# Ledger of designs, part 17: peptides against a protein of PDB entry 7MKK

Target 1, 71 residues: chain A of PDB entry 7MKK
Amino acid sequence: SMKEKVKAKLVEIRKFVPFIRRVRIDFQDTLSKVQGHRLDALVNLLDREDVSMSSLNKIEVIIDKLRTRFN

## One batch from the design tools (peptide; aimed at target 1 L42 I62 L66)

Design b2_p19_2_s4 (made by RFdiffusion4, then SolubleMPNN; from b2_p19_2, 8 letters changed)
Fold by OpenDDE base, seed 4:
Structure b2_p19_2_s4 (fold): chain B 71 residues (1-71), chain A 19 residues (1-19)
Amino acid sequence: as target 1 above (71 residues)
Amino acid sequence: SSMEELMELLNELEEEIKS
């Protein structure tokens, strides 16, 4: 079901939360206030249980870009 | 830039949360 797929996708994406947190911390002095806030918001979003598949797909793209930019 | 694109995506995500 779609519900099961969403849960599975969320589990996979949450594996990158520690990475996102590390990026936020390691580049805290380099990131603008807006950039830092947006990363914080991303982490907070991934703590939610009501994230749609559409949002998860967008988040996956974001994480891919973060990985490319910040290793 | 790629960073600007990332920030735009994050901005869109924030808008989705607000809605």
Scores: peptide ipSAE 0.171, ipTM 0.711, DockQ to the pose 0.803
OpenDDE base, seeds 1, 2, 3, 5: peptide ipSAE 0.166, 0.170, 0.146, 0.168; ipTM 0.706, 0.712, 0.674, 0.710

Design b2_p19_3 (made by RFdiffusion4)
Pose (drawn by RFdiffusion4):
Formats: structure tokens, sequence, C-alpha cells
Structure b2_p19_3 (pose): chain A 71 residues (1-71), chain P 19 residues (1-19)
């Protein structure tokens, strides 16, 4: 059943791509280069679909961690 | 760094797994 279980989460979890993109730009002045890079690769990854469930769970937390470090 | 070690480690893990 997992097969799909992914697609669903990726759909919901793609609503934050603009949010992340904003965080990256507004605070390019606040964060390191390696933080800028990893934030970009994060966007690039959320744009694919060969995405593991194990990584989406890691990404939900990474997002909860930015909805509260910023914003 | 603005982000803590935990966030950075999680990002690294995601990128390594999806590489």
Amino acid sequence: as target 1 above (71 residues)
Amino acid sequence: DVLDDETMDLLDEVLEEEA
C-alpha cells in the first residue's frame, strides 16, 4: 500500500516549496552558503518523484524546524 | 550558523539517501 502512500505526502508536502524558496531568499543575508545550498537541493528534490518515504518523513521534520526557526 | 546541527544532519541524511 505504500506505493501510493508516497504520492499523497509529496502532494501535501509540495505546498511548502514556495515557503522554502522564500526562506532561502529573504534570509540569504542571515544563513550560510552550505545552508543556502542544502535548501536549494531540498527544493530540487521535492520536485522529483523517486522520493523515498524515509526521506519525506525527514523532510516534514526539516520543515517543522523552519516554520519555527524563521516565520 | 542559523540552523542547528540536528537540521543540518537531517538535510545531509536526506541528500545522501536520495543521491

Design b2_p19_3_s1 (made by RFdiffusion4, then SolubleMPNN; from b2_p19_3, 5 letters changed)
Fold by OpenDDE base, seed 2:
Structure b2_p19_3_s1 (fold): chain B 71 residues (1-71), chain A 19 residues (1-19)
Amino acid sequence: as target 1 above (71 residues)
Amino acid sequence: DALDKETLELLDEVLEEES
């Protein structure tokens, strides 16, 4: 079902939360205040259960870009 | 909503240098 697909996608994306937290801390002095706040928001968003597949796909693209830039 | 289009677009800007 779509609900099962969303749940599976969310589980996979949540595996990157430690990476996002690490970027936020390790690059704190390089990131602007706005960039830091946006990374905090991204982590908080991934704690939600009411996320659409469309939103998860967009978040995945953001994470892929973070991985490209920050390892 | 925290997952609306505008919020996701703002999150994408994390990857751009602020001028």
Scores: peptide ipSAE 0.088, ipTM 0.648, DockQ to the pose 0.113
OpenDDE base, seeds 1, 3, 4, 5: peptide ipSAE 0.086, 0.077, 0.084, 0.085; ipTM 0.644, 0.653, 0.649, 0.651; seed 5 fails the geometry check

Design b2_p19_3_s2 (made by RFdiffusion4, then SolubleMPNN; from b2_p19_3, 6 letters changed)
Fold by OpenDDE base, seed 1:
Structure b2_p19_3_s2 (fold): chain B 71 residues (1-71), chain A 19 residues (1-19)
Amino acid sequence: as target 1 above (71 residues)
Amino acid sequence: DALSQDTLDLLDEVLEEES
């Protein structure tokens, strides 16, 4: 079901929350205020259970871009 | 900037979508 797919995707995406937090902290002095705020908001969003599959797919792309730039 | 504009745009889409 779509519900089960969303839950599974959310579990996988949440594995990268520590990475996103680390990017936010390690590069705080080089991030603009808006960039820092957006990363904080993303982490907070991933605490929710009602994130759509559409959003989760986009977040997966965001994480891929972050991994490419920040290793 | 530490984040690319593409990343920022996509991030804004997500945050708007889930607001």
Scores: peptide ipSAE 0.705, ipTM 0.929, DockQ to the pose 0.883
OpenDDE base, seeds 2, 3, 4, 5: peptide ipSAE 0.705, 0.704, 0.703, 0.704; ipTM 0.929, 0.928, 0.928, 0.928

Design b2_p19_3_s3 (made by RFdiffusion4, then SolubleMPNN; from b2_p19_3, 5 letters changed)
Fold by OpenDDE base, seed 4:
Structure b2_p19_3_s3 (fold): chain B 71 residues (1-71), chain A 19 residues (1-19)
Amino acid sequence: as target 1 above (71 residues)
Amino acid sequence: DALSKETLDLLDEVLEEES
């Protein structure tokens, strides 16, 4: 079902939460307050169970951008 | 919801230099 697909996608995206947390900490001194807050908000968003597939796809693109810049 | 939309709309700017 679509709900099962969303759950599976969320599990895959959550594998990047440790990476996002590391970016937030490792670059804390160079990130603006706004940038740091947005990364915290991204982690908090991924703690939710009610994230849509469209949102998860957008988050995946954002994580890819983060990986390109910070990894 | 509003939280998700606001967060995602602003995340594209995470890599941008703050003005």
Scores: peptide ipSAE 0.136, ipTM 0.680, DockQ to the pose 0.110
OpenDDE base, seeds 1, 2, 3, 5: peptide ipSAE 0.134, 0.103, 0.102, 0.103; ipTM 0.684, 0.677, 0.668, 0.670; seed 1 fails the geometry check

Design b2_p19_3_s4 (made by RFdiffusion4, then SolubleMPNN; from b2_p19_3, 5 letters changed)
Fold by OpenDDE base, seed 4:
Structure b2_p19_3_s4 (fold): chain B 71 residues (1-71), chain A 19 residues (1-19)
Amino acid sequence: as target 1 above (71 residues)
Amino acid sequence: DALDKETLDLLDEVLKEES
């Protein structure tokens, strides 16, 4: 079901929460306050269970971009 | 800044969609 797919996607994306937190901390001085707040908000969002598949797909792209830039 | 425009735009879209 779609609900099961969302749950599975969320589980996979949550594996990268520690990475996002690390990017936020390690590059704090090169992030604007706005960028830092956006990353914090993203991490907080991933604690929720009601995130849409549309948003999860976009978050996956964001993570891929972060991984490319920050290893 | 550490994040490029495309990444920031996607972040804004996600945060708006889920707000």
Scores: peptide ipSAE 0.731, ipTM 0.936, DockQ to the pose 0.902
OpenDDE base, seeds 1, 2, 3, 5: peptide ipSAE 0.729, 0.729, 0.730, 0.731; ipTM 0.936, 0.936, 0.936, 0.936

Design b2_p19_4 (made by RFdiffusion4)
Pose (drawn by RFdiffusion4):
Order: structure tokens, then C-alpha cells, then sequence
Structure b2_p19_4 (pose): chain A 71 residues (1-71), chain P 19 residues (1-19)
């Protein structure tokens, strides 16, 4: 069943790509380079579909952790 | 996929260091 279980999560979880992109730009003045990079690679990754479930779960937390460190 | 997982763990650590 998992096969699809991914697609669904990726769909919901891609609604934050603009949010992340905003965080990266507005606060390029606040965050490190290595934070800028990893935030970009995060966007680049959420743009693919060979994405593991185990990584989407890591990404939901990573997003909960930016909805509250910023915003 | 392993490289992506390592990068995501490093990104989580970086975010935890933020105020």
C-alpha cells in the first residue's frame, strides 16, 4: 500500500515549497550559507518523486521546525 | 537516497541551532 502513501504526502507536503522559498529569501540576512544551501536542496528534493517515505517524515518535522523558528 | 537522508539530518540539526 505504501507505494501511493508517498504520493499523497508529497502532494500535501509540496504546499510548503513557497513557504520555504520565502524563508530562504527573507532571512538570507539571518541564516548561514550552509543553511541557505540545505534549504535550497530541500526545495530541489521536494521537486522530485523518487522520494522515500522515510525522508518525507524527516521533512514534515523539518517544516514544523521552521513554521516555529520563523513565522 | 542515503545522501538525501544525511543532508536532511544535517538540516534538522542546523534548524535546531536556531533561536
Amino acid sequence: as target 1 above (71 residues)
Amino acid sequence: EEEDDEMLDELEEDIDELP

Design b2_p19_4_s1 (made by RFdiffusion4, then SolubleMPNN; from b2_p19_4, 8 letters changed)
Fold by OpenDDE base, seed 2:
Structure b2_p19_4_s1 (fold): chain B 71 residues (1-71), chain A 19 residues (1-19)
Amino acid sequence: as target 1 above (71 residues)
Amino acid sequence: DKEVEELLDELLELIDSLP
């Protein structure tokens, strides 16, 4: 079901929460205040269970972009 | 959730602005 797919996708994306937190902290003085705030918001968002598949797909793209920029 | 989508869209744009 779509619900099961969403749950599975969320589990996979949550594996990157430590990475996002590391980016936020390691580059705290490099990122703008707004960028830091948005990353915090992203981490907080991933604590939710009611995120849509479309949102999760966007989050995956965001993570890929972060991996590229902060690799 | 409109607010969520706005956050994600903004993040996509902001990250693209990074070197």
Scores: peptide ipSAE 0.679, ipTM 0.920, DockQ to the pose 0.838
OpenDDE base, seeds 1, 3, 4, 5: peptide ipSAE 0.676, 0.675, 0.677, 0.677; ipTM 0.920, 0.920, 0.920, 0.920

Design b2_p19_4_s2 (made by RFdiffusion4, then SolubleMPNN; from b2_p19_4, 8 letters changed)
Fold by OpenDDE base, seed 2:
Structure b2_p19_4_s2 (fold): chain B 71 residues (1-71), chain A 19 residues (1-19)
Amino acid sequence: as target 1 above (71 residues)
Amino acid sequence: DEEVEKMLDELLELLDSLP
């Protein structure tokens, strides 16, 4: 079901939370204040259970961009 | 959640501005 797919994807996305937190802290002087705030919001968002598939797909793209630039 | 979608869209745009 779509609900099961969302749950599975959320579990996979949450594996990157430590990475996002590290980017937020390690690159505080590189990130703009707005970017830092958005990363904080992203981490907080991933604590929720009611994230849509569309949002999760966007978050995957965000993580890929972060990995490209900060990995 | 429209607010969530807007935040994610803005974050995507902001990250695209990085070299």
Scores: peptide ipSAE 0.640, ipTM 0.911, DockQ to the pose 0.909
OpenDDE base, seeds 1, 3, 4, 5: peptide ipSAE 0.638, 0.639, 0.640, 0.639; ipTM 0.911, 0.911, 0.911, 0.911

Design b2_p19_4_s3 (made by RFdiffusion4, then SolubleMPNN; from b2_p19_4, 9 letters changed)
Fold by OpenDDE base, seed 2:
Structure b2_p19_4_s3 (fold): chain B 71 residues (1-71), chain A 19 residues (1-19)
Amino acid sequence: as target 1 above (71 residues)
Amino acid sequence: DKEVEELLDELLELLDSLP
């Protein structure tokens, strides 16, 4: 079901929370204030369970962008 | 959630501004 797919996707995305937190802290002098704030918001968002598949797909793209630039 | 989508869209745009 879509609900099961969303749950599975969320579990996979949450594996990157430590990475996002590290980017936020390690590069806080490189990131703009707004970028840092938005990353904090992203981490907080991932604590929710009512995130749509479309949102999770966007988050995956965001993580890929972070990996490209900060990995 | 409109607010969530706006946050994510903004992040996508902001990250695209980085080298």
Scores: peptide ipSAE 0.609, ipTM 0.906, DockQ to the pose 0.835
OpenDDE base, seeds 1, 3, 4, 5: peptide ipSAE 0.604, 0.604, 0.606, 0.609; ipTM 0.905, 0.906, 0.906, 0.906

Design b2_p19_4_s4 (made by RFdiffusion4, then SolubleMPNN; from b2_p19_4, 6 letters changed)
Fold by OpenDDE base, seed 2:
Structure b2_p19_4_s4 (fold): chain B 71 residues (1-71), chain A 19 residues (1-19)
Amino acid sequence: as target 1 above (71 residues)
Amino acid sequence: DEEVNEMLDELLELIDSLP
């Protein structure tokens, strides 16, 4: 079901929360204030249970981009 | 959530702006 798919995707994406938090802190001087704020919002978003598959797919792309740029 | 999606879209663009 879509509900099960969303749950599974959310579980996988949440594994990257520590990475996102680390990017936010370790690269605080590199990131703009806006980018830092958006990363904070992203982490907060991942605490929710009602995130859509569409949003989760976008978040996956975001994480991939962060991994590419910040290792 | 439209607001969430807009925030995520903005974040994508902001990350792409990084060197």
Scores: peptide ipSAE 0.574, ipTM 0.901, DockQ to the pose 0.923
OpenDDE base, seeds 1, 3, 4, 5: peptide ipSAE 0.567, 0.571, 0.571, 0.573; ipTM 0.900, 0.902, 0.900, 0.901

Design b2_p19_5 (made by RFdiffusion4)
Pose (drawn by RFdiffusion4):
Structure b2_p19_5 (pose): chain A 71 residues (1-71), chain P 19 residues (1-19)
Amino acid sequence: as target 1 above (71 residues)
Amino acid sequence: EEEEELDELLEELEEEEEE
């Protein structure tokens, strides 16, 4: 059943790509380079589909952690 | 503390991406 379980999560979780892209630009003045890079790679990754469920769960938390450190 | 936690999470994700 998991096969699809992924697709669903990636669909919902891709609604934050613009949010992350905003965070990276508005606060390029606040955050490090290595934070800018990992935030980009995060966007690049959410753009693929060979994405593990185990990493989407890590991404949901990484997003809850930015919806509250910024915003 | 929040920055350190975020960095750790992002580093874990980067390691998995490299694999």

Design b2_p19_5_s1 (made by RFdiffusion4, then SolubleMPNN; from b2_p19_5, 10 letters changed)
Fold by OpenDDE base, seed 5:
Structure b2_p19_5_s1 (fold): chain B 71 residues (1-71), chain A 19 residues (1-19)
Amino acid sequence: as target 1 above (71 residues)
Amino acid sequence: SSDAELDKLLDELMEEMKK
């Protein structure tokens, strides 16, 4: 079901939370103030159980962009 | 730029969170 797919995607995306937190800290001088706050909000969102597939797909792209820029 | 693209994606996510 779609609900089960969302749960599975959430589990996979959560594996990158430590990476996102590290980027937020290590590159806080490179990131803008607004970008930093948005990354914090992103991490907080992933603590929830009611995240949509649309949001999870966007987060996946964001993670890919962070990996490209910050290794 | 990569920076502008990141901002755009983050903005889109923030809007999704409001739904």
Scores: peptide ipSAE 0.604, ipTM 0.891, DockQ to the pose 0.926
OpenDDE base, seeds 1, 2, 3, 4: peptide ipSAE 0.599, 0.599, 0.603, 0.602; ipTM 0.890, 0.889, 0.891, 0.890

Design b2_p19_5_s2 (made by RFdiffusion4, then SolubleMPNN; from b2_p19_5, 8 letters changed)
Fold by OpenDDE base, seed 5:
Structure b2_p19_5_s2 (fold): chain B 71 residues (1-71), chain A 19 residues (1-19)
Amino acid sequence: as target 1 above (71 residues)
Amino acid sequence: DEDKELEELLNELMEEEKK
């Protein structure tokens, strides 16, 4: 079901939360204040259970960009 | 540039979650 797919995607995306937190800390001085706040918000969003597939797909792209830039 | 693209994506995400 779509619900099961969303749940599975969320589990996979959550695996990157430690990475996002690490980027936020290690590069705090190079990130703008707004970027830092947005990364914090992103981590907080991933604590929720009601994240849409659309949002999860966008988050995946964001993580890919973070990986390209920071690891 | 990459920074602008990242900010735009983050903005889009945050706006989507407000809906």
Scores: peptide ipSAE 0.400, ipTM 0.827, DockQ to the pose 0.903
OpenDDE base, seeds 1, 2, 3, 4: peptide ipSAE 0.389, 0.388, 0.398, 0.396; ipTM 0.822, 0.821, 0.826, 0.824

Design b2_p19_5_s3 (made by RFdiffusion4, then SolubleMPNN; from b2_p19_5, 9 letters changed)
Fold by OpenDDE base, seed 2:
Structure b2_p19_5_s3 (fold): chain B 71 residues (1-71), chain A 19 residues (1-19)
Amino acid sequence: as target 1 above (71 residues)
Amino acid sequence: DDDKELMELLDELEKELKE
């Protein structure tokens, strides 16, 4: 079901939370204040269960870009 | 409302990380 797919996607995306946290802290001086705030918000939202597939897909793209830029 | 805010956040992040 779509719910199951969303849940599975969320579980996979959550594996990158430590990475996002690390980027937020390690590159705090490189990131703008707003970017840092947004990364904090991103980490926080991943604690939610009600995240849409559309959002998760965007988050995946964001994580990929973070990985490309920040290892 | 919450979804809209979230999507705006994600859109901005994606935009900022664009080359």
Scores: peptide ipSAE 0.505, ipTM 0.863, DockQ to the pose 0.111
OpenDDE base, seeds 1, 3, 4, 5: peptide ipSAE 0.504, 0.500, 0.498, 0.501; ipTM 0.864, 0.864, 0.862, 0.863

Design b2_p19_5_s4 (made by RFdiffusion4, then SolubleMPNN; from b2_p19_5, 9 letters changed)
Fold by OpenDDE base, seed 1:
Structure b2_p19_5_s4 (fold): chain B 71 residues (1-71), chain A 19 residues (1-19)
Amino acid sequence: as target 1 above (71 residues)
Amino acid sequence: DEDEELSKLLDELMEEMKK
């Protein structure tokens, strides 16, 4: 079901939360305040259980870009 | 560039969260 797919994707994406946190900290001096706040918000979003598949797909792209840019 | 694209994606995500 779609619900199960969302749950599975959320579990997979949450594995990258430590990475996002490290990007936020390690590059704090080079990130703008708004970028830092956006990353904080992203981490907070992933603590929720009502994230849509659309959002999860976007988050996956964001993580890929972060990995390319910062690691 | 990549930074701009990343910012746009984050903005879109934040906008979706507010809905």
Scores: peptide ipSAE 0.349, ipTM 0.811, DockQ to the pose 0.923
OpenDDE base, seeds 2, 3, 4, 5: peptide ipSAE 0.345, 0.138, 0.278, 0.349; ipTM 0.810, 0.682, 0.758, 0.810; seeds 4, 5 fail the geometry check

Design b2_p19_6 (made by RFdiffusion4)
Pose (drawn by RFdiffusion4):
Structure b2_p19_6 (pose): chain A 71 residues (1-71), chain P 19 residues (1-19)
Amino acid sequence: as target 1 above (71 residues)
Amino acid sequence: EEEEELDELLEELEEEVEE
């Protein structure tokens, strides 16, 4: 049943791509290079679909961790 | 502390993406 379980979460979790892209631009002045890079690769990854469930769970936390460090 | 935690999480995700 997992097969799909992914697609659903990627759909919901893609609503934050603009949020992340904002965080990366507004605060390019606040964050490191290696933080800018990993934030980009995060966007690039959320744009694919060969994405593991085990990574989406890591990504939901990584997003909860930015909805509160910024914003 | 929050920055270090975020960096660790992003590093773990980067390692998994490289695999």

Design b2_p19_6_s1 (made by RFdiffusion4, then SolubleMPNN; from b2_p19_6, 7 letters changed)
Fold by OpenDDE base, seed 5:
Structure b2_p19_6_s1 (fold): chain B 71 residues (1-71), chain A 19 residues (1-19)
Amino acid sequence: as target 1 above (71 residues)
Amino acid sequence: SEDEELMELLSELEKEREK
């Protein structure tokens, strides 16, 4: 079902939460205030259980961009 | 909205890479 697909994708994306947290801390001084806030919001969003597939797809793109920039 | 916030973050990250 779509619900199961969303759950599976959320589990996979949540594996990157520690990475996002590390980016937020390691580059705290180089990130703008708004960028830092948005990263915090991203982590908070991934703590939720009601994230749509559309949002998860967008988040995946964001994580890919973060990985490219911050390794 | 949530989607707008995510898209703004994505846009900013893309702009930073263009520098």
Scores: peptide ipSAE 0.111, ipTM 0.650, DockQ to the pose 0.108
OpenDDE base, seeds 1, 2, 3, 4: peptide ipSAE 0.095, 0.093, 0.103, 0.097; ipTM 0.640, 0.637, 0.646, 0.642

Design b2_p19_6_s2 (made by RFdiffusion4, then SolubleMPNN; from b2_p19_6, 7 letters changed)
Fold by OpenDDE base, seed 1:
Structure b2_p19_6_s2 (fold): chain B 71 residues (1-71), chain A 19 residues (1-19)
Amino acid sequence: as target 1 above (71 residues)
Amino acid sequence: SEDEELDKLLDELEEEIKK
């Protein structure tokens, strides 16, 4: 079901929370305040259980871009 | 709505990463 797919995607995306936190910290001097705050907000977003598949797909793209830029 | 706010956040993140 879509519900189960969302749950599975959320579990997979959450595996990148430590990475996002490290980007936020390691590049704090390079990132603007706005960028840093948005990364914090992204982590907070992933604490939610009611994130749509659409949002999760966007988050996956964001994580991929972060990985490309910072790793 | 909350969903709209989340979408805005994600859109903003995508744009900021491009900078």
Scores: peptide ipSAE 0.243, ipTM 0.763, DockQ to the pose 0.111
OpenDDE base, seeds 2, 3, 4, 5: peptide ipSAE 0.239, 0.239, 0.235, 0.241; ipTM 0.763, 0.764, 0.761, 0.765

Design b2_p19_6_s3 (made by RFdiffusion4, then SolubleMPNN; from b2_p19_6, 8 letters changed)
Fold by OpenDDE base, seed 5:
Structure b2_p19_6_s3 (fold): chain B 71 residues (1-71), chain A 19 residues (1-19)
Amino acid sequence: as target 1 above (71 residues)
Amino acid sequence: DEDEELNRLLDELMKEMEE
């Protein structure tokens, strides 16, 4: 079902929470205040269970771009 | 349906990382 697909996608994306937290900490001095806040907010967002597939797809793209920039 | 703040956050992050 679509619900199960969303759940599976969320589980996979949550595996990158430690990475996002690491980026936030390691680059704290180079990130703008707004960029740092957005990363914090992204981590907090991933604690939610009411996230659409559309949003999860956006988050996946964002994580991929973070990986490219910071790893 | 989905939180407006969530949508704004994702849109801004996508814009920031557009390159």
Scores: peptide ipSAE 0.618, ipTM 0.893, DockQ to the pose 0.109
OpenDDE base, seeds 1, 2, 3, 4: peptide ipSAE 0.617, 0.614, 0.617, 0.614; ipTM 0.892, 0.888, 0.892, 0.892

Design b2_p19_6_s4 (made by RFdiffusion4, then SolubleMPNN; from b2_p19_6, 7 letters changed)
Fold by OpenDDE base, seed 4:
Structure b2_p19_6_s4 (fold): chain B 71 residues (1-71), chain A 19 residues (1-19)
Amino acid sequence: as target 1 above (71 residues)
Amino acid sequence: SEMEELNELLDELMEEMEK
């Protein structure tokens, strides 16, 4: 079911939460206030269970871009 | 809604990462 697919995707995406938190903290002084707030919001979003598959796919793209830019 | 606000923030974050 789509519900089970979303749960599985969320489990995979949550593996990157520690990375997102590290980016937020390690680059706090170089990120704009807006960028920092958006990263905080991203972490908070991934703590929820009502995220759509569409959003999770977009988040995966965002995480990939973060990995490219911040290692 | 809060979910809509978060989606907007994510879209904006994607835009910033492409600069």
Scores: peptide ipSAE 0.122, ipTM 0.652, DockQ to the pose 0.111
OpenDDE base, seeds 1, 2, 3, 5: peptide ipSAE 0.119, 0.109, 0.118, 0.117; ipTM 0.651, 0.636, 0.650, 0.646

Design b2_p19_7 (made by RFdiffusion4)
Pose (drawn by RFdiffusion4):
Parts: sequence; structure tokens; C-alpha cells
Structure b2_p19_7 (pose): chain A 71 residues (1-71), chain P 19 residues (1-19)
Amino acid sequence: as target 1 above (71 residues)
Amino acid sequence: EEEEEDEELDELLEELEEE
């Protein structure tokens, strides 16, 4: 049943791509280069679909961790 | 506290990058 369980999460979880892109730009003046890079790769990854469930769970937390460090 | 939060965020992003 997991097969799909992914697609669903990726759909919901893609609503934050603009949010992340915003965080990257508004605060390019606040964060490191290696933070800018990992934040981009994060966007690039959320744009694919060969994405593991094990990584989406890591991404939900990584997003909860930015909804509160910024914003 | 902000520095700790940044370290934690870096660690999480590094784990994701490794995959």
C-alpha cells in the first residue's frame, strides 16, 4: 500500500516549496552558503518523484524546523 | 538557542543530502 502512500505526502508536502524558496531568498543574508545549497537541493529533490518515504518523513521535520526558526 | 537550532537544522539537512 505504500506505493501510493508516497504520492500523497509529496503532494501535500509540495505546498511548502514556495515557502522554502522564500526562506532561502529573504534570508540569504542570514544563512551560510552550505545552508543555501542544502535548501536548494531540497527544492530540487521535492521536484522529483523517486522520493523515498524515509526521506519525506525527514523532510516534514526539516520543514517544521523552518516554520519555527524563521517565520 | 538560535545557534543550537541552526546546528540541528544543519545536521538534518546533511542527513538528507547524504541520501

Design b2_p19_7_s1 (made by RFdiffusion4, then SolubleMPNN; from b2_p19_7, 8 letters changed)
Fold by OpenDDE base, seed 5:
Structure b2_p19_7_s1 (fold): chain B 71 residues (1-71), chain A 19 residues (1-19)
Amino acid sequence: as target 1 above (71 residues)
Amino acid sequence: KEEEEMKELQKLLDELMAE
């Protein structure tokens, strides 16, 4: 079902939460305040259970770009 | 709420792609 697909996607994306947190901390001095805030918001969003598939797909792209930029 | 949050995240994505 779509519900289970969303749940599975969320579980996979949440694997990168520690990475996002580390980016936020390790690059805090180089990130703008607004960028830091957006990373915090990203982590907070991933704590929720009601995120849509469309949002999760976009978040996956964001994480991909973060991985490219920050390893 | 999610809609507004995703607007901010889109801005983050745009910045990441532009750099």
Scores: peptide ipSAE 0.722, ipTM 0.923, DockQ to the pose 0.109
OpenDDE base, seeds 1, 2, 3, 4: peptide ipSAE 0.719, 0.720, 0.721, 0.722; ipTM 0.922, 0.922, 0.922, 0.923

Design b2_p19_7_s2 (made by RFdiffusion4, then SolubleMPNN; from b2_p19_7, 9 letters changed)
Fold by OpenDDE base, seed 2:
Structure b2_p19_7_s2 (fold): chain B 71 residues (1-71), chain A 19 residues (1-19)
Amino acid sequence: as target 1 above (71 residues)
Amino acid sequence: SEKKELEELNKLLDELMKE
């Protein structure tokens, strides 16, 4: 079901939460306040269980770009 | 909203990719 697919996708994306948190902290001095806030928002978003598949797909792209930039 | 949050994240990406 789509519900099961969403749950599975969310579990996979959540594996990158520690990475996002590290970016937020390690680059805090180089990030603007708004950039830091946006990273915090990303982590908070991934803590929710009602995120749509379309949003998760977009988040995956965002994380991939973060990984390219910061790892 | 989720849509607005994604919009902000896209702005973040745009800013980070300008380099």
Scores: peptide ipSAE 0.282, ipTM 0.791, DockQ to the pose 0.073
OpenDDE base, seeds 1, 3, 4, 5: peptide ipSAE 0.274, 0.277, 0.277, 0.275; ipTM 0.789, 0.790, 0.792, 0.793

Design b2_p19_7_s3 (made by RFdiffusion4, then SolubleMPNN; from b2_p19_7, 7 letters changed)
Fold by OpenDDE base, seed 3:
Structure b2_p19_7_s3 (fold): chain B 71 residues (1-71), chain A 19 residues (1-19)
Amino acid sequence: as target 1 above (71 residues)
Amino acid sequence: SEEEEEKELEELLDELMKE
């Protein structure tokens, strides 16, 4: 079902939460305040149970970009 | 809210996609 697909994707995306937190802290001095806030918002969003597939797809792209820029 | 967080994600994505 679509619900199970969303759940599975959320589980996979959540594996990157520690990485996102690391980026937020390790690069705090080079990130703008708004960028830091947005990373915090990203982590908070991933704590939710009602995240849509569309949001998860966007988050996947964001994580790929973060990995490219920050290891 | 989730809506507010999604808006922040859209903006973050826009910034990251510039490069």
Scores: peptide ipSAE 0.164, ipTM 0.701, DockQ to the pose 0.145
OpenDDE base, seeds 1, 2, 4, 5: peptide ipSAE 0.147, 0.143, 0.147, 0.160; ipTM 0.689, 0.687, 0.690, 0.697

Design b2_p19_7_s4 (made by RFdiffusion4, then SolubleMPNN; from b2_p19_7, 9 letters changed)
Fold by OpenDDE base, seed 1:
Structure b2_p19_7_s4 (fold): chain B 71 residues (1-71), chain A 19 residues (1-19)
Amino acid sequence: as target 1 above (71 residues)
Amino acid sequence: SKEKEMEELNKLLDELMKE
């Protein structure tokens, strides 16, 4: 079911939360305040249980771009 | 709120897409 797919995707995406947090901290002096805020919002969103598949797919794209830019 | 978080998510995505 879509519900189970969402749960599985969320579990996989959450594995990158430590990475996102490290980007936020390690590049805090380089990132603007608003960029830092958006990374915080991303982590907060991943703590939720009501995230849609559409949102998770967007987050996956974001993580891929972060990995490219910040290792 | 979830709405605000989604708004920031979209803005973050836009920022990463333009660079």
Scores: peptide ipSAE 0.387, ipTM 0.835, DockQ to the pose 0.145
OpenDDE base, seeds 2, 3, 4, 5: peptide ipSAE 0.353, 0.369, 0.355, 0.266; ipTM 0.825, 0.830, 0.827, 0.785

